# Ledger of designs, part 26: peptides against a protein of PDB entry 2FGR

Target 1, 331 residues: chain A of PDB entry 2FGR
Amino acid sequence: SSVTLFGIVDTNVAYVNKDAAGDSRYGLGTSGASTSRLGLRGTEDLGGGLKAGFWLEGEIFGDDGNASGFNFKRRSTVSLSGNFGEVRLGRDLVPTSQKLTSYDLFSATGIGPFMGFRNWAAGQGADDNGIRANNLISYYTPNFGGFNAGFGYAFDEKQTIGTADSVGRYIGGYVAYDNGPLSASLGLAQQKTAVGGLATDRDEITLGASYNFGVAKLSGLLQQTKFKRDIGGDIKTNSYMLGASAPVGGVGEVKLQYALYDQKAIDSKAHQITLGYVHNLSKRTALYGNLAFLKNKDASTLGLQAKGVYAGGVQAGESQTGVQVGIRHAF

## One batch from the design tools (peptide; aimed at target 1 V3 F6 L40 R284)

Design b2_p14_8_s3 (made by RFdiffusion4, then SolubleMPNN; from b2_p14_8, 6 letters changed)
Fold by OpenDDE base, seed 1:
Structure b2_p14_8_s3 (fold): chain B 331 residues (1-331), chain A 14 residues (1-14)
Amino acid sequence: as target 1 above (331 residues)
Amino acid sequence: EVTMSLEEFKALLE
């Protein structure tokens, strides 16, 4: 049996030129290149190719020393694994987000990531961004000649909000082909939630693909998120992402990523473009810089996610520029 | 990352 202690402390100086009032924000932020975390994981060999596992992981906020506390909301699972794959019990990334966020070249954090996995409709469920779930059972297959899949179900436990009676229920999964330089995946998910106290289904479909050319990697995402309300029109967002990354001089990586968020319910688009650079000082320590531009059109109010500094929206139709410069240290 | 046996981990907590 083994136990592994692991973590990342990622802290940056961040700037955005506009907040909701049109004013600039700047300060010390967190998780610009990777989400800061502290975790424990381990395995026990049970014989016959069967293993038990545990994983406990929480987010670290270096700017305030976790003033609001520490928890294991990132992952808190027990698992069995073997030739059949892996079954997990506990809060985790849902299978769809676990697989499909892997195509995000900015690792689903900072000011540059794909923001499609979002609560687009003021959903009242705790995880209406489609990223994680409580009370989750997940299954992941082995890789069979490139083909693999994952499935998950989360219990609502009769959670109610207003007249909605199944809040927090998740069902979803993906199929994928991962072989050499190629990765491609299709994910489908549904969550039960509430909007305005009324039952709402959050339906999600995501297609992702990447190809590593050696000298550069290309990655893309296509996503539709639809909050299907019993009363009122559906709130639909089509999100698109295309990114490229390349190693630089053996010690660095440059990234460029574009995303489009077509918010159908408000007939408004937002365009995001991010340039990132990571400079490895060692295997465990890196310097990084991100430069992001977000253009909102019409009624769109999206903001860049400068965690620890400003992650709110902007005025309708306003553009926002963000910068992060920081240190990532892994242990 | 630091990986150790369960026994070693327990010993660190004593």
Scores: peptide ipSAE 0.179, ipTM 0.826, DockQ to the pose 0.807
OpenDDE base, seeds 2, 3, 4, 5: peptide ipSAE 0.177, 0.160, 0.171, 0.209; ipTM 0.816, 0.813, 0.821, 0.849; seeds 2, 3, 4, 5 fail the geometry check

Design b2_p14_8_s4 (made by RFdiffusion4, then SolubleMPNN; from b2_p14_8, 7 letters changed)
Fold by OpenDDE base, seed 4:
Structure b2_p14_8_s4 (fold): chain B 331 residues (1-331), chain A 14 residues (1-14)
Amino acid sequence: as target 1 above (331 residues)
Amino acid sequence: EITMSLEEFLAALA
């Protein structure tokens, strides 16, 4: 049996030119290239091709030394794996986010990532962004000639908000083809939540694909998120992403990613474009810079997620520019 | 990353 201690400390200087009041924000932020984390994981060979595993992972906030505490909310799973695949018990990425965020060239963090996995409707559930779930059981198949799948179910445990009585229930999964340079996936999920104290379903459909040409990688996402409300109508967002990355000089990587968020409930679009560069000083240490532009149209108020500095919205129809320059260190 | 046996890890915690 083995235990591995692992982590990432990613800290940056960040700037955004507009907050909700139209003022600039700047300071020391976290997780600009990768989410800062501390974790423990291990496996035990049980014989006959069966393995037990555990994974405990929490986020690190280097700017304040985890002043709000440390937990294992990123992942806290026990698992069995073998020829049948892997079964996981515990809080984790839901299968849909685990697979479909892999197409995000900005690793679902910082000011450049695809922001489609979001609480678009002021949902009152803790995980209404569709990324993780409590009380989760997940199953992942082996890869069969490229084909693979994942499924998950999270128990609501009768969590109530207002008149909603199944908050936190998740059901979802994906099918995928991963072979050589090609990856393609389709994900479907439903979460039970509440909006305004009323039962609401968060439905999500996501298509992702990438191709690695060796000299460059292309990646794309198509997503529809719909908060289905009995009263007030559905809140639907169509999100699109296209990105490219390329190695630079053997020690660097440049990334360019565009996303469009068509927010149907407010008939408003937001455009995000991000340029990123990572410079590897070693296998474990990198410098990075991100430059992001977010253009809100009409009633859109989206903000870039400069964690530790400012992650709120902006005034309707305002554009926001963000910069992050930081160090990522892995161990 | 630091990898050790579970036995070594448990011994370090004891």
Scores: peptide ipSAE 0.157, ipTM 0.831, DockQ to the pose 0.893; fails the geometry check
OpenDDE base, seeds 1, 2, 3, 5: peptide ipSAE 0.142, 0.097, 0.113, 0.127; ipTM 0.804, 0.780, 0.786, 0.761; seeds 1, 2, 3, 5 fail the geometry check

## One batch from the design tools (peptide; aimed at target 1 R284 F331)

Design b2_p15_1 (made by RFdiffusion4)
Pose (drawn by RFdiffusion4):
Structure b2_p15_1 (pose): chain A 331 residues (1-331), chain P 15 residues (1-15)
Amino acid sequence: as target 1 above (331 residues)
Amino acid sequence: SAFVDTVVDDLHNDL
């Protein structure tokens, strides 16, 4: 049995060459290499291989001292685990995002990550990016011979927005194979939401795979996200990503990632290339840099996610360049 | 306070 207080402070200077008005922005931001967080977790041995666990974790914003207030919105779970796997109750990453975001070489944070888990249709639910859910129950199997799976159900509790009376419902899961160097997963999920006050399903299918050669790792993601309005109409986005990472000189790591976002509702594509470097001063402390270029075509207005500096959109069809340089410290 | 001091000392050692 044990109890652990832990966290990460990841703070950076960041710059983007344009915002929604076309002006540059720079400043002190956060979470460029790993999401800053503070948390408490524990595991209690109940005997016979059965364990009880808890986990409370919230995001830290070092640039403003969590001015909007601290919370445990990253994860707030209690669990039982054993030879049967693990059952968790509470807000957390849903199984599809927990497993599939592991294929993103930029740890789903900073200006370099895969942007597929986002609210493409301005859905009105609390978690229309498909990442986390309130009122979540999840089951995770053991890994037998490389095969493993996860399932989750989040209750809507009759949350109503317009014609949608089940906003926030999540049903989803994944199947996967993980043997160390090779990993592959297929995730499928549906959420209930509303767009402009009209009931809408958020359907998501995601495939991810990676192989770690030791001298380098190759990783990729494919995703279709469809917001399908009950009365008709849909906003569909296909997202693609291929990336590679390699250790450099013991202590160092280089990462490169290319992504494409095909936004069918506006018949427009955006392309992104991101180069990253991590220099480890210790196992806990790293300096890092990220350089990203995002090219929007036609009506696309996507912007790089320089958290704490600028994470809004840009003018239609504009290209945007961004940089982050910072320090990550885990404790 | 002690926890914060430990985190600061660890960071100084790492640097």

Design b2_p15_1_s1 (made by RFdiffusion4, then SolubleMPNN; from b2_p15_1, 7 letters changed)
Fold by OpenDDE base, seed 3:
Structure b2_p15_1_s1 (fold): chain B 331 residues (1-331), chain A 15 residues (1-15)
Amino acid sequence: as target 1 above (331 residues)
Amino acid sequence: SAFLQAVLDQLAADL
């Protein structure tokens, strides 16, 4: 058996030019290039190609030293793996987010990421962003000549909000082809939640693809998220992303990513463009900088996620500029 | 799936 302690401490100076009042915010933020974390993981060889595993991972907030406490809400799984693939029990990334966020060149963190995996409808469920679930069973296939898949089910455990009696139930999965420079995936998910105390289905479809040309990588996402409400009509968002990354001088990486969020329920679009640079000082330590522009149109109020500084919205139709400059250290 | 088709049709209409 083995036990590995691991983590990331990622802390930055961040700035956004507008908050909900139209004022600038700046300070020390967290998780600009990678989510800061502390984790324990291990495996046991059970013989015959069977392995047991565990993974416990929590978020670290380096700006305040975890003033609100520490937990293993990032991942808390036990697993069996072998030639059949991997079965996981416990809170984790849902299979759809685990696979489809891999096409985000900004690692689903900081001010630059694809923000499609979001609670678009003021859903009252704790995980209505479609990223993680409690009470999750997941299965991941091996890779068969490039083809792979993942499936998950999360129990609602009769969680109720208003008239909704199955809040937190998840069902979803993906199919993928991963071979050499090419990756492509299709994900489908449904979560049961509540909006305004009424039962609501969060339906999600995501298509992702990437190709590594060696000199550069291209990546793309197409997503629809639909909160199906019994009253008030559906809240639908179509999200699009296109990104490119390239190595620089053998020690750096430059990233450029565009996203469009077409928020159908408010007939309003938001455009995000992010330029990022990572400079590797070592295998474990990097400097980084992100510059993001978010243009809201009409009734759109989206804000950049400068965690630890400002992650709220802006006034309707307002544009926001964000900057992060930080240090990432992995151990 | 009817859901998949409806989403694909809607995405195609919105592009």
Scores: peptide ipSAE 0.014, ipTM 0.517, DockQ to the pose 0.011
OpenDDE base, seeds 1, 2, 4, 5: peptide ipSAE 0.007, 0.007, 0.007, 0.012; ipTM 0.499, 0.498, 0.434, 0.522

Design b2_p15_1_s2 (made by RFdiffusion4, then SolubleMPNN; from b2_p15_1, 10 letters changed)
Fold by OpenDDE base, seed 4:
Structure b2_p15_1_s2 (fold): chain B 331 residues (1-331), chain A 15 residues (1-15)
Amino acid sequence: as target 1 above (331 residues)
Amino acid sequence: SELLEEVLKQLLEDL
């Protein structure tokens, strides 16, 4: 058996030119290139090709020293793995987010990531962004000639909010083809939640693809998220992403990503463009910079996620510019 | 299949 302590401390100086009041925010932020984390993981060989595993991982907030505490909300799983694949029990990324966020060139963090995995409808569930779930059972297949899949079910444990039952129930999965430079995936998920104390289904479909040309990588996402409400109509968002990355000088990586969020319930679009650069000082330490522009149209109020500085919305129809410059260290 | 086709159609109509 082995136990590994691992982590990332990623801290930045961040700026956004607008908050909800129209004022600038700046300061020390976290997780601009990778989510800061502390974790423990281990495996035990049980013989016969069977392995047990555990994984405990929490987020680190280097700006305040985890003033709100530390937990294992990133992942807290026990697993069995073998030739059949892997079964996991416990809080984790849901299979759909685990696979489909892999096409995000900004690693689902900082001011540049694809923001489609969001609570678009003021859902009252704890994980209405579709990223993680409590009480999760997940299964991941091996890779069979490129083909792979993942499936998950999260128990609601009879959690209620208002008149909504089954809150926090998740069912979902993906199918994928991963072979050499090509990756493509289709994910489907449904999560039960509440909006305004009423039962709501969060339906999600996501298509992702990437191709690594060696000199550059292209990546894309197409997503529809629909909060299906019994009263008040559906809250639908169509999200699109296209990104490119390229190695620079053997020690750097440049990234450019565009996303469009078509928020149908408010007939409003938001456009996000992010330029990122990572400079590897070593295998474990990097400097990085992100420059993001978010244009809200009409009633859209989306804000860039400058974690630790400002992650709130802006005024309707306002544009926001964000900058992050930071250090990432992995151990 | 039908759901995927409908969603893809909607996504394409929204582009």
Scores: peptide ipSAE 0.017, ipTM 0.568, DockQ to the pose 0.012
OpenDDE base, seeds 1, 2, 3, 5: peptide ipSAE 0.014, 0.007, 0.014, 0.015; ipTM 0.522, 0.485, 0.532, 0.544

Design b2_p15_1_s3 (made by RFdiffusion4, then SolubleMPNN; from b2_p15_1, 10 letters changed)
Fold by OpenDDE base, seed 3:
Structure b2_p15_1_s3 (fold): chain B 331 residues (1-331), chain A 15 residues (1-15)
Amino acid sequence: as target 1 above (331 residues)
Amino acid sequence: DEFLEKVLEELLADL
């Protein structure tokens, strides 16, 4: 049996030129290159190729010292694994987000990530971004000559919001091909939630692909999210991403990523462009910088996620520029 | 756009 304490402390100086009032915000932020975390994990060999596992992981906020407390909401799983793959019980990334966020060159973190995994509809469920779920059972296959899959179901446990009675139910999965330089995946998911106290289905389809040319990596995402509402019509968003990364001088990585968010319910687009650089001082310590530009059109109010400084929206049709410069340390 | 919509409707209608 093993128990490993692990973590990341990622803290930055961040700036955004506009908040919801049109004013600049700046300060000390968190999680610009990787989400800051503290975790415990371990495995037990049960013999015959069977292993038990546990994983407990919570977010760290280095700017305020976790003033709001600490929890294991990032992951709290027990698992069995073997030649059949892995079964997990407990709160985790849902299979769709776990796989499809792997194509985001900014690792779903900071001001640069693909923001498609979002609550687009003011959904009242705790996880209406489609990233994690409570009460989750998940299964991940082995890799069969490149082919792999993951499936998950989360129980609603009769959670109610307004007239909605199945809030927090998740069903979803992905199929993938991962072989050498190529990765490609299709993910499908539905979550039960509420909007305005009424039952709403959050449907999601995501296609992802990447290819590593050695000298550079290309990555892409295509996603549709649809909040199906009984009243007021569907809230549909089509999200697109294209990114490239390249190693620099054996110790650095440069990243460039573009995303488009076509918000159909408000007939409004947002464009995101991010340039990132990571400089490895060691295997565990890196410096990083991110420069992001978010252009909202028409009624779009999206904001960059400068966690710990400003993660709110902007005025409709306004553009936002963000900068993060920070230190990431892993232990 | 129409393709993603059709695929979503066809694949998620039975969920």
Scores: peptide ipSAE 0.019, ipTM 0.609, DockQ to the pose 0.011
OpenDDE base, seeds 1, 2, 4, 5: peptide ipSAE 0.016, 0.014, 0.014, 0.009; ipTM 0.575, 0.564, 0.583, 0.587

Design b2_p15_1_s4 (made by RFdiffusion4, then SolubleMPNN; from b2_p15_1, 11 letters changed)
Fold by OpenDDE base, seed 4:
Structure b2_p15_1_s4 (fold): chain B 331 residues (1-331), chain A 15 residues (1-15)
Amino acid sequence: as target 1 above (331 residues)
Amino acid sequence: DELLEEVLQELLEDL
């Protein structure tokens, strides 16, 4: 058996030029290049090619020392793995987010990430962003000549909110092709939730692709998220992302990513452009900077996620600029 | 199976 303690401490100075009042916010933030975390993981060889595993991982908030506490909400799984792939039991990334967020060049964190994996509808479920689930069973195939898949089901455990009776049920999966420089994936998911105390289905389709040209990587996402409501009509968002990254001077990486969020229910678009740079001081320590611009149109109120400083919305139709400069250390 | 088919059908009808 093995047990590994691991973590990342990522802390930054962050600035956004507008909050919900139109005022600037600045301070010490977290998780600008990678989500800060503490985890334990281990494996046991059971013989015959079978392995048991565990994984416990929680988020670290270096700005306040985890004043709100510590938990294993990032991942808390036991697993069996072998030639058949891997089965996981417990809270984790849902298969769709685990695969499709891998195309985000900003690692699903800081002010630069693809924000499509969101609660677009004021869903009342705990994980209505489609990222993780409680009570999750997941299965991941091996890679067969590039082809791979993942599937998941989360039990609602008869959780009710208002008249909704299946809140937190997830079903979803992806199919993918990962071979050499190419990665492509299609993900489908439905999550049962509530909006305004009424049953609502969070349907998600996501297409992702990336190609590594060696000198640069291109990555893209196409997503539709639909909160299907029995009353009040659907809340649909079409999200698009295109990104490029390139190595710089053997120790740096530059990233540029554009995203468009077409919020159909409010007939409003938001445009996000992010420039990022990571400078590796070592294999474990990096300096980074992110510069993001978010342009809301019409009724759109999206805000950049400057975690620890400001992650709220802005006034309708307002633009927000964000900066993060920080240190990432992995152990 | 039925639940997956239903979810897939709902997602496909929405495209």
Scores: peptide ipSAE 0.018, ipTM 0.504, DockQ to the pose 0.012
OpenDDE base, seeds 1, 2, 3, 5: peptide ipSAE 0.014, 0.014, 0.006, 0.013; ipTM 0.590, 0.586, 0.480, 0.581; seed 5 fails the geometry check

Design b2_p15_2 (made by RFdiffusion4)
Pose (drawn by RFdiffusion4):
Structure b2_p15_2 (pose): chain A 331 residues (1-331), chain P 15 residues (1-15)
Amino acid sequence: as target 1 above (331 residues)
Amino acid sequence: SFADLAFAVALYLAA
């Protein structure tokens, strides 16, 4: 049995060459290499291989001292685990995002990550980016011979917005194969939401795979996200990503990732290339840099996610360049 | 460790 207090402070200077008005922005931001966080967790051995666990974790914003207030919105779970796998109760990453975001070489944070888990349709639910859910129960199988799966159900509790009376419901899961160097997963999920006050399903299918050659790792993601309005109409987005990472000179790591976002509702594509470097001063402390270029075509207005500096959109069809340089310290 | 936490607090405040 054990109890652990832990966290990460990841702060950076960041710059984007344009915002929604076309002006540059720079400042002190956060979470460029790993999401800053503070948390408590524990594991209690109950005998016979059965364990009870808890996990409370919230995001840290070092640039403003969590001015909006600290919370445990990253994860707030209690669990039982054993030879049967693990059952968790509480807000957490849903199984589809927990497994599939592991294929993103930029740890789903900073200006460089895969943007597929986002609210493409301005859905009105609390978690229309498909990442986390309130009122979540999840089951995770053991890994037998490489095969593993996860399933989750989040209760809507009759949350009502317009014609949607089940906002926030999540049903989803994944199947996967993980043997160390090789990993592949297929995730499928549906969430209930509303768009402009009209009931809408958020359907998501995601495939991810990676192979770690040791000298380098190749990773990729494919995703379709469809917001399908009950009365008709849909906002569909296909997202693609291929990336590679490699260790450089012991202590160093280089990463490169290319992504494409095909936004069918506006018949527009955006392309992104991101280069990253991580220099480890220790196992706990790293300096890092990220450089990204995002090219919007036609009506696309996507912007790089320089958390704490600027994470809004840009003018239609504009290209945007961004940089983050910072320090990550885990404790 | 305590030293890691102290450093993290200092880094947070400096930020």

Design b2_p15_2_s1 (made by RFdiffusion4, then SolubleMPNN; from b2_p15_2, 7 letters changed)
Fold by OpenDDE base, seed 3:
Structure b2_p15_2_s1 (fold): chain B 331 residues (1-331), chain A 15 residues (1-15)
Amino acid sequence: as target 1 above (331 residues)
Amino acid sequence: SLADMLAALALLAAA
């Protein structure tokens, strides 16, 4: 078998002008352009086109040296792959997030990403953001003339919170068309969770598309998330994203992304706009800068995710500005 | 549910 050690160390100086008290926060943060990680992966050729694989990946926090410890919560899978596609066993990105976050020009990382994949309802499940699951089985098809799909199921293992049973159960998948400059996908997912100790279904539908014009790429997302509560009515959010990226001078990339989060349960909107730049010093090392503006309306309290500095909310109706400047190194 | 587990297993077996 082959074993590859790999990773990313991404560390930044970050600033946000408002926290929950209305005060500024600044310091050294992590994961502004790519999530910092350490991983091991490998494959074994079993013959006949069949391969076994493993993947173990954990997050690195460069600002504190992993003070809370190290784990493989990013991915811990064993897999079989071949002409039939790939089957994975273990904690991973759920198929819906794996595919639909690919349309986020900020790669679901830092202060600029699409924040639709979120716990909108104070869900008590560990992964109520719809990004990953424990006890996951996933299947990914090959690409058939552009068409591809992925499916996943996560076992709840009789986990309970309050009166809620089946907590952590996930079922979901996507269908996609990926051909040349065009990508389009539809994802559907349901996760069982609890809100206030009561059974709640987290339902998610996401449509994504992108087109690469060579000189620029356009990307978009449409998402609805519903936390369907047995008592108190649904907590629904409609999220929209539109972004553009362009190469600059053969060594850089500029990104601009807008998102709208229409939070129906509180009749409140939030608007996010982010400008990003990445400068490649080499194939493995880049400098980057992000500038994000988040405008909350009415009862909205969303905050930018300046990981390692401040990732909390702000006061209702307040606007937040964030900056990250950092170094990304891949090995 | 048992039905959901069976559906997941069926998807694995069909893969």
Scores: peptide ipSAE 0.008, ipTM 0.500, DockQ to the pose 0.013
OpenDDE base, seeds 1, 2, 4, 5: peptide ipSAE 0.007, 0.006, 0.000, 0.006; ipTM 0.440, 0.431, 0.401, 0.445

Design b2_p15_2_s2 (made by RFdiffusion4, then SolubleMPNN; from b2_p15_2, 9 letters changed)
Fold by OpenDDE base, seed 1:
Structure b2_p15_2_s2 (fold): chain B 331 residues (1-331), chain A 15 residues (1-15)
Amino acid sequence: as target 1 above (331 residues)
Amino acid sequence: SDEDRQAALELLAAA
């Protein structure tokens, strides 16, 4: 049996040139390169190739010392694993997000990540961004000649909002091919939620692929998210991402990523482009900088996610520029 | 995050 204490402290100075009022915001932010976290994990060999595992992980907010508290909402699982793969019980990344966010070169954090995994419709469920779920059972296969898959189901436990029942139910999974430099995946998911107190299905389909050329890596995502409301039209967003990364001098990495969010319900697009650099001072410590530009068209009001400084929207049709410079330390 | 995925893969590989 083993127990490991682990974590990341990532803190930055961040700036955005516009908030919802058109004013700049700046200060100390968190999680610009990696999400800051504290966790415990361990395994027990049960013999015969069977292992038990646990994982408890929560987010750290270094700017205020977790003034709002600490929890294990990032992951709180118990698992059995073996030659059959792994079964997990507990709150976790849903299989679709776990796999498909792997193609995001900005690690699903900071001002540069793919923002497609989002609550596009003011869904009233806590996890309507499609990233995690409560009451989750997940299964992950081994890799068979490159082919692998993950599946998940989350119980709603008869949660209701307004007239909507089954709130919080998740069903989803992915199939993937991971072999050498190539990765490709298809994910499908549905969550039951509510919008305006009415039953709504959040349907998601995501295609991802990457190829590592050694000198550089290319990565891409295609996603459709559709909130199918009981009353009213569907709220559909098509999100696209293309990114490239390259090692620099053996100690650094440069990243460039573009994303397009075609918000069909408001007939408006947003364009995001981010340049990032990570400089490794050691295996555990890095300096980083991100520069992001978000251009909203028409009625779009998207904002960059400068966590700890400003993560709200901007005025319709406004552009936003963001900068993060920080330190990441892993233990 | 990438770290989350890597950690999950490590657990699977250790099985």
Scores: peptide ipSAE 0.005, ipTM 0.375, DockQ to the pose 0.033
OpenDDE base, seeds 2, 3, 4, 5: peptide ipSAE 0.000, 0.005, 0.000, 0.000; ipTM 0.351, 0.393, 0.337, 0.356; seed 3 fails the geometry check

